# Designs tried in a protein design run: peptides against a protein of PDB entry 8BZL. Part 68

Target 1, 228 residues: chain A of PDB entry 8BZL
Amino acid sequence: SYDRAITVFSPDGHLFQVEYAQEAVKKGSTAVGVRGRDIVVLGVEKKSVAKLQDERTVRKICALDDNVCMAFAGLTADARIVINRARVECQSHRLTVEDPVTVEYITRYIASLKQRYTQSNGRRPFGISALIVGFDFDGTPRLYQTDPSGTYHAWKANAIGRGAKSVREFLEKNYTDEAIETDDLTIKLVIKALLEVVQSGGKNIELAVMRRDQSLKILNPEEIEKYV
Target 2, 242 residues: chain B of PDB entry 8BZL
Amino acid sequence: SRRYDSRTTIFSPEGRLYQVEYAMEAIGHAGTCLGILANDGVLLAAERRNIHKLLDEVFFSEKIYKLNEDMACSVAGITSDANVLTNELRLIAQRYLLQYQEPIPCEQLVTALCDIKQAYTQFGGKRPFGVSLLYIGWDKHYGFQLYQSDPSGNYGGWKATCIGNNSAAAVSMLKQDYKEGEMTLKSALALAIKVLNKTMDVSKLSAEKVEIATLTRENGKTVIRVLKQKEVEQLIKKHEEE

## One batch from the design tools (peptide; aimed at target 1 G28 S29 A73 T76)

Design b1_p19_8_s4 (made by RFdiffusion4, then SolubleMPNN; from b1_p19_8, 8 letters changed)
Fold by OpenDDE base, seed 4:
Structure b1_p19_8_s4 (fold): chain B 228 residues (1-228), chain C 242 residues (1-242), chain A 19 residues (1-19)
Amino acid sequence: as target 1 above (228 residues)
Amino acid sequence: as target 2 above (242 residues)
Amino acid sequence: MYNGLLTGEEAAELREELK
């Protein structure tokens, strides 16, 4: 009987609860992140919102602070816990250090939180991967990815969720210095990447853009259609 | 059905800590890391497995971490566990420096982390860390040093050792080729390339798949340097010509 | 940022309490 409540090593050295959490992420809606020269862009697949579901309730892109935002794939309830704790940490950092967090700092915080849930009694791993984007205080754009294990890495571009493989393959072929030369080209790259897995065009895409020294902007469907 | 007590690392009837052994199995699947002590320095050589085109330029090596001005480590095993332990090493070293106004001795830093690792094997509701570390350092007490630690919290000083994939074969090769008292950093680098070429599960060793760091003393200061890709290519080329 | 790890000192204290 795999004791489902505790993450333990298998005889062959696997942490099955972490691997199963990664499978939960793979069932999630696709999210993509791209770092441009002076822009970071997040895109997510809109699940066909049940006609009666308030679109406001399922935001897959959220601000952690003025200079940091994240998209996630996996368990939405788990994501809320991570987001709330990250927001508290961002505010605490501003109060104690008198500077906003770096994107790496908050990523490391989230990663550490996730790791602890893989090594604590009576806790399961978070069933969430996250793309964390933003700007450091020096104006450098950053993109990080975290998984259920608490691993994190910096990326130029990445994808998570159900369509992540196809989106990554597209990005590996199409991410060039020329493709990110302008903000508009970077946005187009994200949209094109998502269109590899999203059916019915721009209506099923949520897109968020953060430029240097600017707040997070969520594009409306009409703005997205201008790029497609 | 031996109910592995999934809640606590406990002794088997045979006196074995299975969760620790299983953590060591996880390390066996990790990329190879080598450490070699020389008379004039110490080095770490690590396999790079994750070469992704979309990775951002990592200022820091994927597997080699600077701990302080006098120490670095390489990790084999679960990356998230490694990140946590590496951060803890930095914190311990910093706290010591602040308290005593001198760098922490190498063995003392290793021991402090090993005590943490051991606790995670003894206290209920915790799993062992799935990480082994190689530590390189210099201090005024023992000079250049190389240590290895495992998930149990055990550690040892070494002249040369290996962790991760094919570590047993690598250690055997190191025992055969390591010349005690005659090892220069140059010869250690050559030995590292030789061993990696035989132990890595690659058809051809390339500079992209290998990360090497050296720790030396220059003008009474410790210098930790990650070799450039071109330097690693030259080492590989030299090995292929021999 | 407290990673929730026991420090070496905390680990030592816990070991003594369990003795």
Scores: peptide ipSAE 0.026, ipTM 0.504, DockQ to the pose 0.086
OpenDDE base, seeds 1, 2, 3, 5: peptide ipSAE 0.006, 0.020, 0.029, 0.000; ipTM 0.592, 0.484, 0.613, 0.479; seeds 3, 5 fail the geometry check

## One batch from the design tools (peptide; aimed at target 1 T76, target 2 E21 S152 N154)

Design b1_p20_1 (made by RFdiffusion4)
Pose (drawn by RFdiffusion4):
Structure b1_p20_1 (pose): chain A 225 residues (1-47, 50-199, 201-228), chain B 238 residues (1-200, 205-242), chain P 20 residues (1-20); non-standard residues A62 YCM
Amino acid sequence: SYDRAITVFSPDGHLFQVEYAQEAVKKGSTAVGVRGRDIVVLGVEKKAKLQDERTVRKICALDDNVCMAFAGLTADARIVINRARVECQSHRLTVEDPVTVEYITRYIASLKQRYTQSNGRRPFGISALIVGFDFDGTPRLYQTDPSGTYHAWKANAIGRGAKSVREFLEKNYTDEAIETDDLTIKLVIKALLEVVQGGKNIELAVMRRDQSLKILNPEEIEKYV
Amino acid sequence: SRRYDSRTTIFSPEGRLYQVEYAMEAIGHAGTCLGILANDGVLLAAERRNIHKLLDEVFFSEKIYKLNEDMACSVAGITSDANVLTNELRLIAQRYLLQYQEPIPCEQLVTALCDIKQAYTQFGGKRPFGVSLLYIGWDKHYGFQLYQSDPSGNYGGWKATCIGNNSAAAVSMLKQDYKEGEMTLKSALALAIKVLNKTMLSAEKVEIATLTRENGKTVIRVLKQKEVEQLIKKHEEE
Amino acid sequence: SSVKTLSPELLESIEESLYD
């Protein structure tokens, strides 16, 4: 089989294929995640008439208690999502507990990192925001990128214009903004309206303590706009 | 040998996949192919690229392939690659029926093939398949459906779409004329002739298939030349 | 290996398909 080293070091210590994978992420639609007191919210920018909205979604459930949003190559994302879904079931089988948000994040990150050091393969061209709750009810938000690095965040953005949205969230992520569920959803819509020039072209989902993923209707989103 | 390896599965500096993009260029030069969803069925309309006089026409169709009892598809791009992929689609549909004893839902068949296409872009060092497919079908979950896939493995559901030559012009005509939720098969057939009229008119130059439900059973039929010649006459009056 | 230059409209359409 094909064994060519695709990800290699360059002078100065750069891994060019990873950096190029990060450029693929910037070409992706904006995704925003905010961790609230008892709620986590994901929002994504949408690119069209005659298209079935159900089939092209950027927010996916990995397990009953964990879901994710992504930016970058949509085909690479389907592969990572299905790999994570299989791992969530393997964990329930072996430990008899649902996966922690951190556990599945670590798994997705290590999968991505392996694709930066394996022969015959290019890196995954996606970043992911992963949200959910732990056993003790603690809300979580993690980010993964193509290098395999992962971190926890109070709020974050990935994809096109992520730097601008991040700077908005830094100034606006306060206790007042995450005091209630309505204001937590509102902060995500405001963060997206910063780069979407729009309001009717946004998808949004909410996850509450042990209540599973709820995707909001267009009519419910129009009320906030 | 590293010297002769064209490295078909790497990123460009901009995060692009050049072989995928070049494959989509090849599809843009293929025969026009479009699909339209309606309340009582789905249809595929395709430009025949085999319009030579000395051709025999031994099959019921040239560009439209039955995948299982409830599904059919059409292709744009490299014909040989399309043969490999359509054979694989039939195998996936049969593997699902064997396992669950029920037909494969349409989206599950599209996802399964797209995973194969995505693998060719990430590892193996091979050229990708130069094929875009339109899928039409019916399942107990979502009823009548239309899907499109491209060489990278991406897919989407559509009420109407077009692939191949002049597809951008065709998508424009569909946005203007397609009445969302009010289309019948008769009107969808009329719109298909209208679209192919601009982007290309003769019955020998086109191929039309319809998918409908009759007595709880799926019917996939290629329209005879007589029915196509009558549809072409009915449009010229407009 | 050679790199082709694709038309802007085609490239835009491909990018929308891959990333959006």

Design b1_p20_1_s1 (made by RFdiffusion4, then SolubleMPNN; from b1_p20_1, 7 letters changed)
Fold by OpenDDE base, seed 4:
Structure b1_p20_1_s1 (fold): chain B 228 residues (1-228), chain C 242 residues (1-242), chain A 20 residues (1-20)
Amino acid sequence: as target 1 above (228 residues)
Amino acid sequence: as target 2 above (242 residues)
Amino acid sequence: PPVATLSPELRERIEEILYL
């Protein structure tokens, strides 16, 4: 069966394992990324944490470096591997090039990593998509998306995970220059976008904000409620 | 090489890793293991199924393994896989200690093993480990800790959790009875006995069928202690009197 | 396709563990 061949094209030219990995992404909770003028915002649907689970160990948003953060959807364990590789690369880049990575650079690195896992015999694709946001050293805000295939593109706004379609449709309608004119409006846009798919309002949303020359800030629930 | 590709854990059309799911299913048939975090310690309690009367050596701990001076784990699943993973945990911990001259932080040890587990779900010619683990430990960063890991290479921190047979029911009971911020090791031990008594597929809970280890801090040192059978008997007796 | 023999309840629990 061609669907079981990791690195074999189907007669119709499909890489089924890559497509199926994309289906794995859809099992993840929704993540949204929006690039503002001087801000990048990641929003995620909070997965219900078990009552006795430590919330510290459940994160969809992580820093890759001081200037780059990532949200993912899909297989949690796969994500950890990608995140760790990316972090190592970010540090390596700082050591060897003496500059932080550009958002595009680290995205390309991650994408290349993913791509290799689609072409190498004896490796299944990573079951994750990622939204990678940050600032280049010149202060330019960036948003990239990667998928299991290793494809990557720059976006103004995008979404991944189970509610991604609805969120993208919302963003396509509502992402305007006016809607991102201020940091607060940009944050509000992300929240509104997530509310298309998230139940129970701001309590089930996690937001990460990175402003120019600032570190990643995770908004607390009270801060989020101010935008709702 | 191509023959091994057919055995690689692959995605289903729905994006599922069936081999991982099946490994998790297999673990559901293993003996019950509980972990409970308290304010003054952390414990593991495990069902002992292999009571071979013919074993010359009384294995004091079949399912609970000391990893280093600050950590222990309990296993549910395939014994051979468990032995491999517990050995690897010890090696990782030792290598870290040698390299950094400090004990490995609990979460780092868990993560290191989880990366191995994950690899066995992604690389060809490998099958997932049919093992879930509970980890108890202490470090200077987070104090007492309890972690769970599964065949996928995922892990999480817990206040209380259960793996193996009837784990869902056990977790439900733990959720009901676990009092956050008020859990003493003494109360945790009592809770462990209570949950095991209800979740183990035995008519009567006996000390011979239960292994319990506690991890505490005494004089700035971690103490890992496997409870003696008599101590477990007293805990069971106390539970029966309530 | 492998026969999905998992109960719906177990499937949900597994999915909760595996996916984020």
Scores: peptide ipSAE 0.388, ipTM 0.783, DockQ to the pose 0.686
OpenDDE base, seeds 1, 2, 3, 5: peptide ipSAE 0.391, 0.400, 0.077, 0.346; ipTM 0.793, 0.790, 0.729, 0.747; seeds 1, 2, 3 fail the geometry check

Design b1_p20_1_s2 (made by RFdiffusion4, then SolubleMPNN; from b1_p20_1, 13 letters changed)
Fold by OpenDDE base, seed 1:
Structure b1_p20_1_s2 (fold): chain B 228 residues (1-228), chain C 242 residues (1-242), chain A 20 residues (1-20)
Amino acid sequence: as target 1 above (228 residues)
Amino acid sequence: as target 2 above (242 residues)
Amino acid sequence: TPVAVLPEDLRQAIEDILYN
């Protein structure tokens, strides 16, 4: 049967392994991204880090470059592969083009990588979706999403992972120009969105903020609680 | 239906990789391995199951492998797979040393192997490695470190953790008794014996059935030492007296 | 739907490791 095969088309035009990879994404921790006026914010559901686990090694938000960061949902090991390749590409771009990547460029690169893994019969699709945020050289904030198929789109706000539906519904209702008028309001919006699916408030949320011409800042729990 | 159980590198309709899950399950039946990070060192403790009357009295480490001068690992799972992976770890470490003229950072070695493990979950015609590893090491960046990796290619840093048989119970015990910031290597050794005594399905813990290695720093050098049987006996004796 | 062979608690633990 076609669903037991490598990534091939079914008679009705389905790529079952890609669809099933999307199901893998739904098993992942929830991630949310919001584009503000002069800020981009990523939030992720923080599973209770095992008491004895090193928090340094448990990060769902990572920098791809100084101007780009990414959150993901799905298979963590798969994500590491994508992140590493993206980082290499960002550095390569700086070296060869003498400018940092645009957010769209690196998103397209990641998307192309994912797409290739859907077309090669020797590989399974990546079981991850990603939210990619950052600033272009001109200072424009950007948010992109990519999924296992290799498709990507620009968003004002979006969510991925197990709680994505509820979070998206919240964002659709509450994302307004007024809601993102300030950096603080934008951060608050992300927190509120995550609280739709995350229990126990700010302790189970990881937040990353990137402002224009500033490095990625991971908020500490105390900072997060100020917005709750 | 077990339609996807026998297929490698494919997602189930629910987004599961059954072969990875089964590999992890298989590891649960392997001998117990513990890792504990202390302020002044890090240790591995592993159950030794292969005890035969015809074995030489000098027991070399069965489950604990020195990787380089600054790192060691313990393995839980399929022995043949473990041998392949530990050899690869050594090769990666040596290639790095040759290329950069300095030892490979601990996490970088772990990630390099994890990328290989991940590939065996994604590339067609391959099965996951049936092995989990605990890594202990020291580097100038983070000092003493303990990592765990699984067949998926996922890994994490730990203060204390366990893989193999009764790992869940062991982890629970570690959570209860591990004192963050106050753990000495001496206390870590005692804790390791305590946990092994409870998790190993033996009436009496013996030094013959336990391998322990410590990693410390002495005079600016990393020292990896496998404890002698007599030393392990003393640790067991101390535990019994308490 | 494939029948999960693993006990639910073990399955969940594995899933938590894989996807978190």
Scores: peptide ipSAE 0.371, ipTM 0.751, DockQ to the pose 0.583
OpenDDE base, seeds 2, 3, 4, 5: peptide ipSAE 0.044, 0.287, 0.351, 0.290; ipTM 0.540, 0.691, 0.729, 0.690; seed 2 fails the geometry check

Design b1_p20_1_s3 (made by RFdiffusion4, then SolubleMPNN; from b1_p20_1, 11 letters changed)
Fold by OpenDDE base, seed 1:
Structure b1_p20_1_s3 (fold): chain B 228 residues (1-228), chain C 242 residues (1-242), chain A 20 residues (1-20)
Amino acid sequence: as target 1 above (228 residues)
Amino acid sequence: as target 2 above (242 residues)
Amino acid sequence: VEVRTLPEDFRERIEELLYE
């Protein structure tokens, strides 16, 4: 069976290992990204941090650079590899080009990395999707999504992980210019979107906000409750 | 589907890596290892299963390995795999020390090994390591630390955790009895004995079947000490009297 | 190698450990 081989084409043109990697993504907790006017927001379903686990080591949202952050869904160990490579590239870019990466650039880099793992003999695809958000040097907010195949697209809003379908359906209905008119409204939109799939309200949500010319801010539970 | 069981780097239709799961199952049958973080230190407690009187080398530690002056680990799983990984940890730590003239941060050492583990799940021709590790350490960045890693290359920091046989039950007990912010090394040792006594399938816990190491700071230096059998006996006795 | 079917509880635990 072709699905037992290294990532190869089936007779009907499918890359089963890539498709199955996408199924691995669906096992991950939900992440949502929304691009506002002057803000980008990432929201993730807090996996019940096991009692006695250090929360510091459980991060679904991470900074790639000062102007770019990423949320992922899927295999945690795979994500770490991608994150590390992306961080190195961001720093390398600063050294060689003397400017921070654009959000598109780093997304393309990550996508290319993923794609190579779909085409290299003896390697399986990465079992992760990522939402990559940030600001370009001109102050333009960006949101990108990439999947195990190495494809990527720019989005106004998107979701990944187990609850992604429901969250996307919500966003399709509720993402309007009015809904993102202010930073606060944009944050509220993300929270409302996550609440479609997250039980027990704001306590099970982690939110990261990046505003123009500001660093990534992780909201505390009290701050999140103000938007609920 | 069993058809994916034989290949190490293949996703199942459901997005599962069966060889990683099977490695984790194998670890579930290994001897129990506990880790507990305290305010004034961190400890590892491990079950000794193979007590053979004819063993010439009294290895002071069967399951607890010193990695460097500031870190130690315990292993649950395949012994040969454990030896390879612990050796690699030592090499990584040494190379870092030589390069930067300072000890490797604890989490960085853990992640370096976890990247290796992950690679063995993604690159063809290799099987996952059948090993989970508990790491204890001290560094200037985060102080005392406890980490757990598994065959997937995933890791996490913990206040208390368990790997190996009856790990789920042990973790449950730790959750019940661990008092955040109030844990002393003394209380942690008592808790370790309590949990091992309940999780080990032995009629009576004996010092010969338990290995305990503590990591503390004394005069600005890290001290890693394996408890003597007499010390472990005293801990067991104290528990039996409570 | 008799592939022992992982108990359901074990599968859930593994899934929690592997995926985020």
Scores: peptide ipSAE 0.259, ipTM 0.724, DockQ to the pose 0.609
OpenDDE base, seeds 2, 3, 4, 5: peptide ipSAE 0.158, 0.194, 0.272, 0.119; ipTM 0.654, 0.672, 0.757, 0.615; seeds 3, 4 fail the geometry check

Design b1_p20_1_s4 (made by RFdiffusion4, then SolubleMPNN; from b1_p20_1, 11 letters changed)
Fold by OpenDDE base, seed 4:
Structure b1_p20_1_s4 (fold): chain B 228 residues (1-228), chain C 242 residues (1-242), chain A 20 residues (1-20)
Amino acid sequence: as target 1 above (228 residues)
Amino acid sequence: as target 2 above (242 residues)
Amino acid sequence: PPVATLSEDFRKRIEELLYE
């Protein structure tokens, strides 16, 4: 039974544990990323915060560095491990190279980390996908996606989690140069994309915006409502 | 399927970690522990199940552990696992103190342990810890805090929460009765007794079956106090009179 | 299908706790 082996290929070339980790990702709430002209936007479906839970401890969008942020879908504890390692790497890079990481660099680092966890019988894959957005030091906006396999690709727009298929279909139809012509339009695109799968409008959406030469900004509900 | 249930570190076809889920299920059968955050303090209340007459009375706390001067925890689940994890918490806290000459922030201590717990869910040759923890603490960053962690290595902050037996019912009761912004430690204690009285599988709540610890600030110092049996009796009596 | 030994309520709770 090849589906039980962490690192063994099936006769048909499947790594079942990686595929099953991808299924774990699908259990996560939806996240969407869009690269605009001079903006990157992450949107996530807000997980219903339990009454009496401190909202501060529930974060789907996190900063990896001043110029990079990440949204994830899947196992929360797994995500924390990846985030922490990525943060350490970002700081290490600043210290050793004296420059911030490029978005591609940190994505590759995360991807490599994930990949290594698919090659050891003593390790299961990470049950997370991530959307990594930010700006390179030259001011170029970037969006990358990583999955449990350790693969990564650059995207104009993408989505992960339970509603990812519907969101991607929406983005494929609606992502145009006109749709991202302005920062506001880009934000609107993300919101519209999320509304394909999120009920109750802007109240259940969290948005993070990073503009060129600016820090990550989490929009408050009132700000989001302006775009709905 | 049974096929995936026996393996500790693999995903099911549906993306589930059954061993983690089973560990959480096992915790559901453990003694009840609850935590309540108040404006002027935070408390843990835990069910004592092992009341053996031959136990030396010196065991003031079976389920509530002081971690450092600013934090305590309660545990639901496998006792041996609990001992290992609580010891690790103490070690982490001490190492931090030695390194930074400051007490470890509450969330950082919780996170450090949660990373360990997570590792035991990801690496082969290890099983998940069959333990959930409630943490109470104070630090200069966030003041009084209450956290919960589970076998997956996930954690969250709470105003009030419960783990162990009948935790779902307890949480429901807490949701109903917890008054945000108006919770005093006194009212929190009363609420704890109320919830335990309803959720513990006992005919009558007795002080011998309940451990309560409070964490307060006095003169700029954290005070962790385990309530004496007489104090708990008084709380129970007061509840019965209402 | 996985042997559904866990109640649906439990599964839902677990999913809420484990996945984000």
Scores: peptide ipSAE 0.346, ipTM 0.760, DockQ to the pose 0.530
OpenDDE base, seeds 1, 2, 3, 5: peptide ipSAE 0.326, 0.334, 0.325, 0.357; ipTM 0.744, 0.748, 0.732, 0.803; seeds 2, 5 fail the geometry check

Design b1_p20_2 (made by RFdiffusion4)
Pose (drawn by RFdiffusion4):
Structure b1_p20_2 (pose): chain A 225 residues (1-47, 50-199, 201-228), chain B 238 residues (1-200, 205-242), chain P 20 residues (1-20); non-standard residues A62 YCM
Amino acid sequence: SYDRAITVFSPDGHLFQVEYAQEAVKKGSTAVGVRGRDIVVLGVEKKAKLQDERTVRKICALDDNVCMAFAGLTADARIVINRARVECQSHRLTVEDPVTVEYITRYIASLKQRYTQSNGRRPFGISALIVGFDFDGTPRLYQTDPSGTYHAWKANAIGRGAKSVREFLEKNYTDEAIETDDLTIKLVIKALLEVVQGGKNIELAVMRRDQSLKILNPEEIEKYV
Amino acid sequence: SRRYDSRTTIFSPEGRLYQVEYAMEAIGHAGTCLGILANDGVLLAAERRNIHKLLDEVFFSEKIYKLNEDMACSVAGITSDANVLTNELRLIAQRYLLQYQEPIPCEQLVTALCDIKQAYTQFGGKRPFGVSLLYIGWDKHYGFQLYQSDPSGNYGGWKATCIGNNSAAAVSMLKQDYKEGEMTLKSALALAIKVLNKTMLSAEKVEIATLTRENGKTVIRVLKQKEVEQLIKKHEEE
Amino acid sequence: LPAPSLTPEEQAAVDWALYA
């Protein structure tokens, strides 16, 4: 089989294929995640008439208690999502507990890192925001990128214009903004309206303590706008 | 040998996949192919690129392929690659029926093939398939459906779409004329002739298939030349 | 290998295939 080293070091210590994978992420639609007191919210920018909205979604459930949003190559994202879904079931089988948000994040990150050091393969061209709750009810938000690095965040953005949205969230992520569920959803819509020039072209989802993923209707989003 | 390896599965500096983009260029030079969803069925309209006089026409169709009892598809791009992929689609549909004893839902069949296409872009060092497919079908979950897939493995559901030559012009005509939720098969057939009229008119140059439900059973039929010649006449009056 | 030359419509189709 094909064994060419695709990800290699360059002078100065750069891994060019990873950096190029990060450029693929920037070409992706904006995704925003905010961790609230008892709620986590994901929002994504949408790119069209005659298209079935159900089929092209950027927010996916990995397990009953974990879901994710992504930016970058959509086909690579389907592969990573299905790999994580299989791992969530393997964990329930072996430990008899649902996966922690951190556990599945670590798994997705290590899968991505393996694709930066394996022969015959290019890196995954996606970043992911992963949200959910732990056994003790603690809300979580993690980010993964193509290098396999992962971190926890109070709020974050990935994809096109992520730097601008991040700077908005830095100034606006306060206790007042995450005091209630309505204000937590509102902060995500405001963060997206910063780069979407729009309001009717946004998808949004909410996850509450042990209540599973709820995707908001267009009519419910129009009320906030 | 590293010297002769064209490296078909790497990123460009901008995060682009050049082989995938070149494959999409090949599809844009293929025969026009469009699909339209309606309340009582789904259709595929295709430009025949085999319009030579000395051809025999031995099959019931040239560009439209039955995948299983409830599904059919059409292709744009490299014909040989399309043969490999359509054979694989039939195998996936049969593997699902064997396992679950029920027909594969349409989206599950598209996802399964797209995973194969995505793998060719990430590992193996091989050129990708130069094929875009339109899928039409019916399942107990979502009823009548239309899907499109491209060489990278991306897919989407559509009420109407077009692939191949002059597809951008065709998508424009569909946005203007497609009445969302009010389309019948008769009107969708009329719109298909209208669209092919601009982007290309003769019955020998076109191929039309329809998918409908009759007595709880799916019917996939290629329209005879007589029915196509009558549809072409009915439009010229407009 | 050079980048392919694309019209705006072709570029939009590429973007859709990869990112939408």

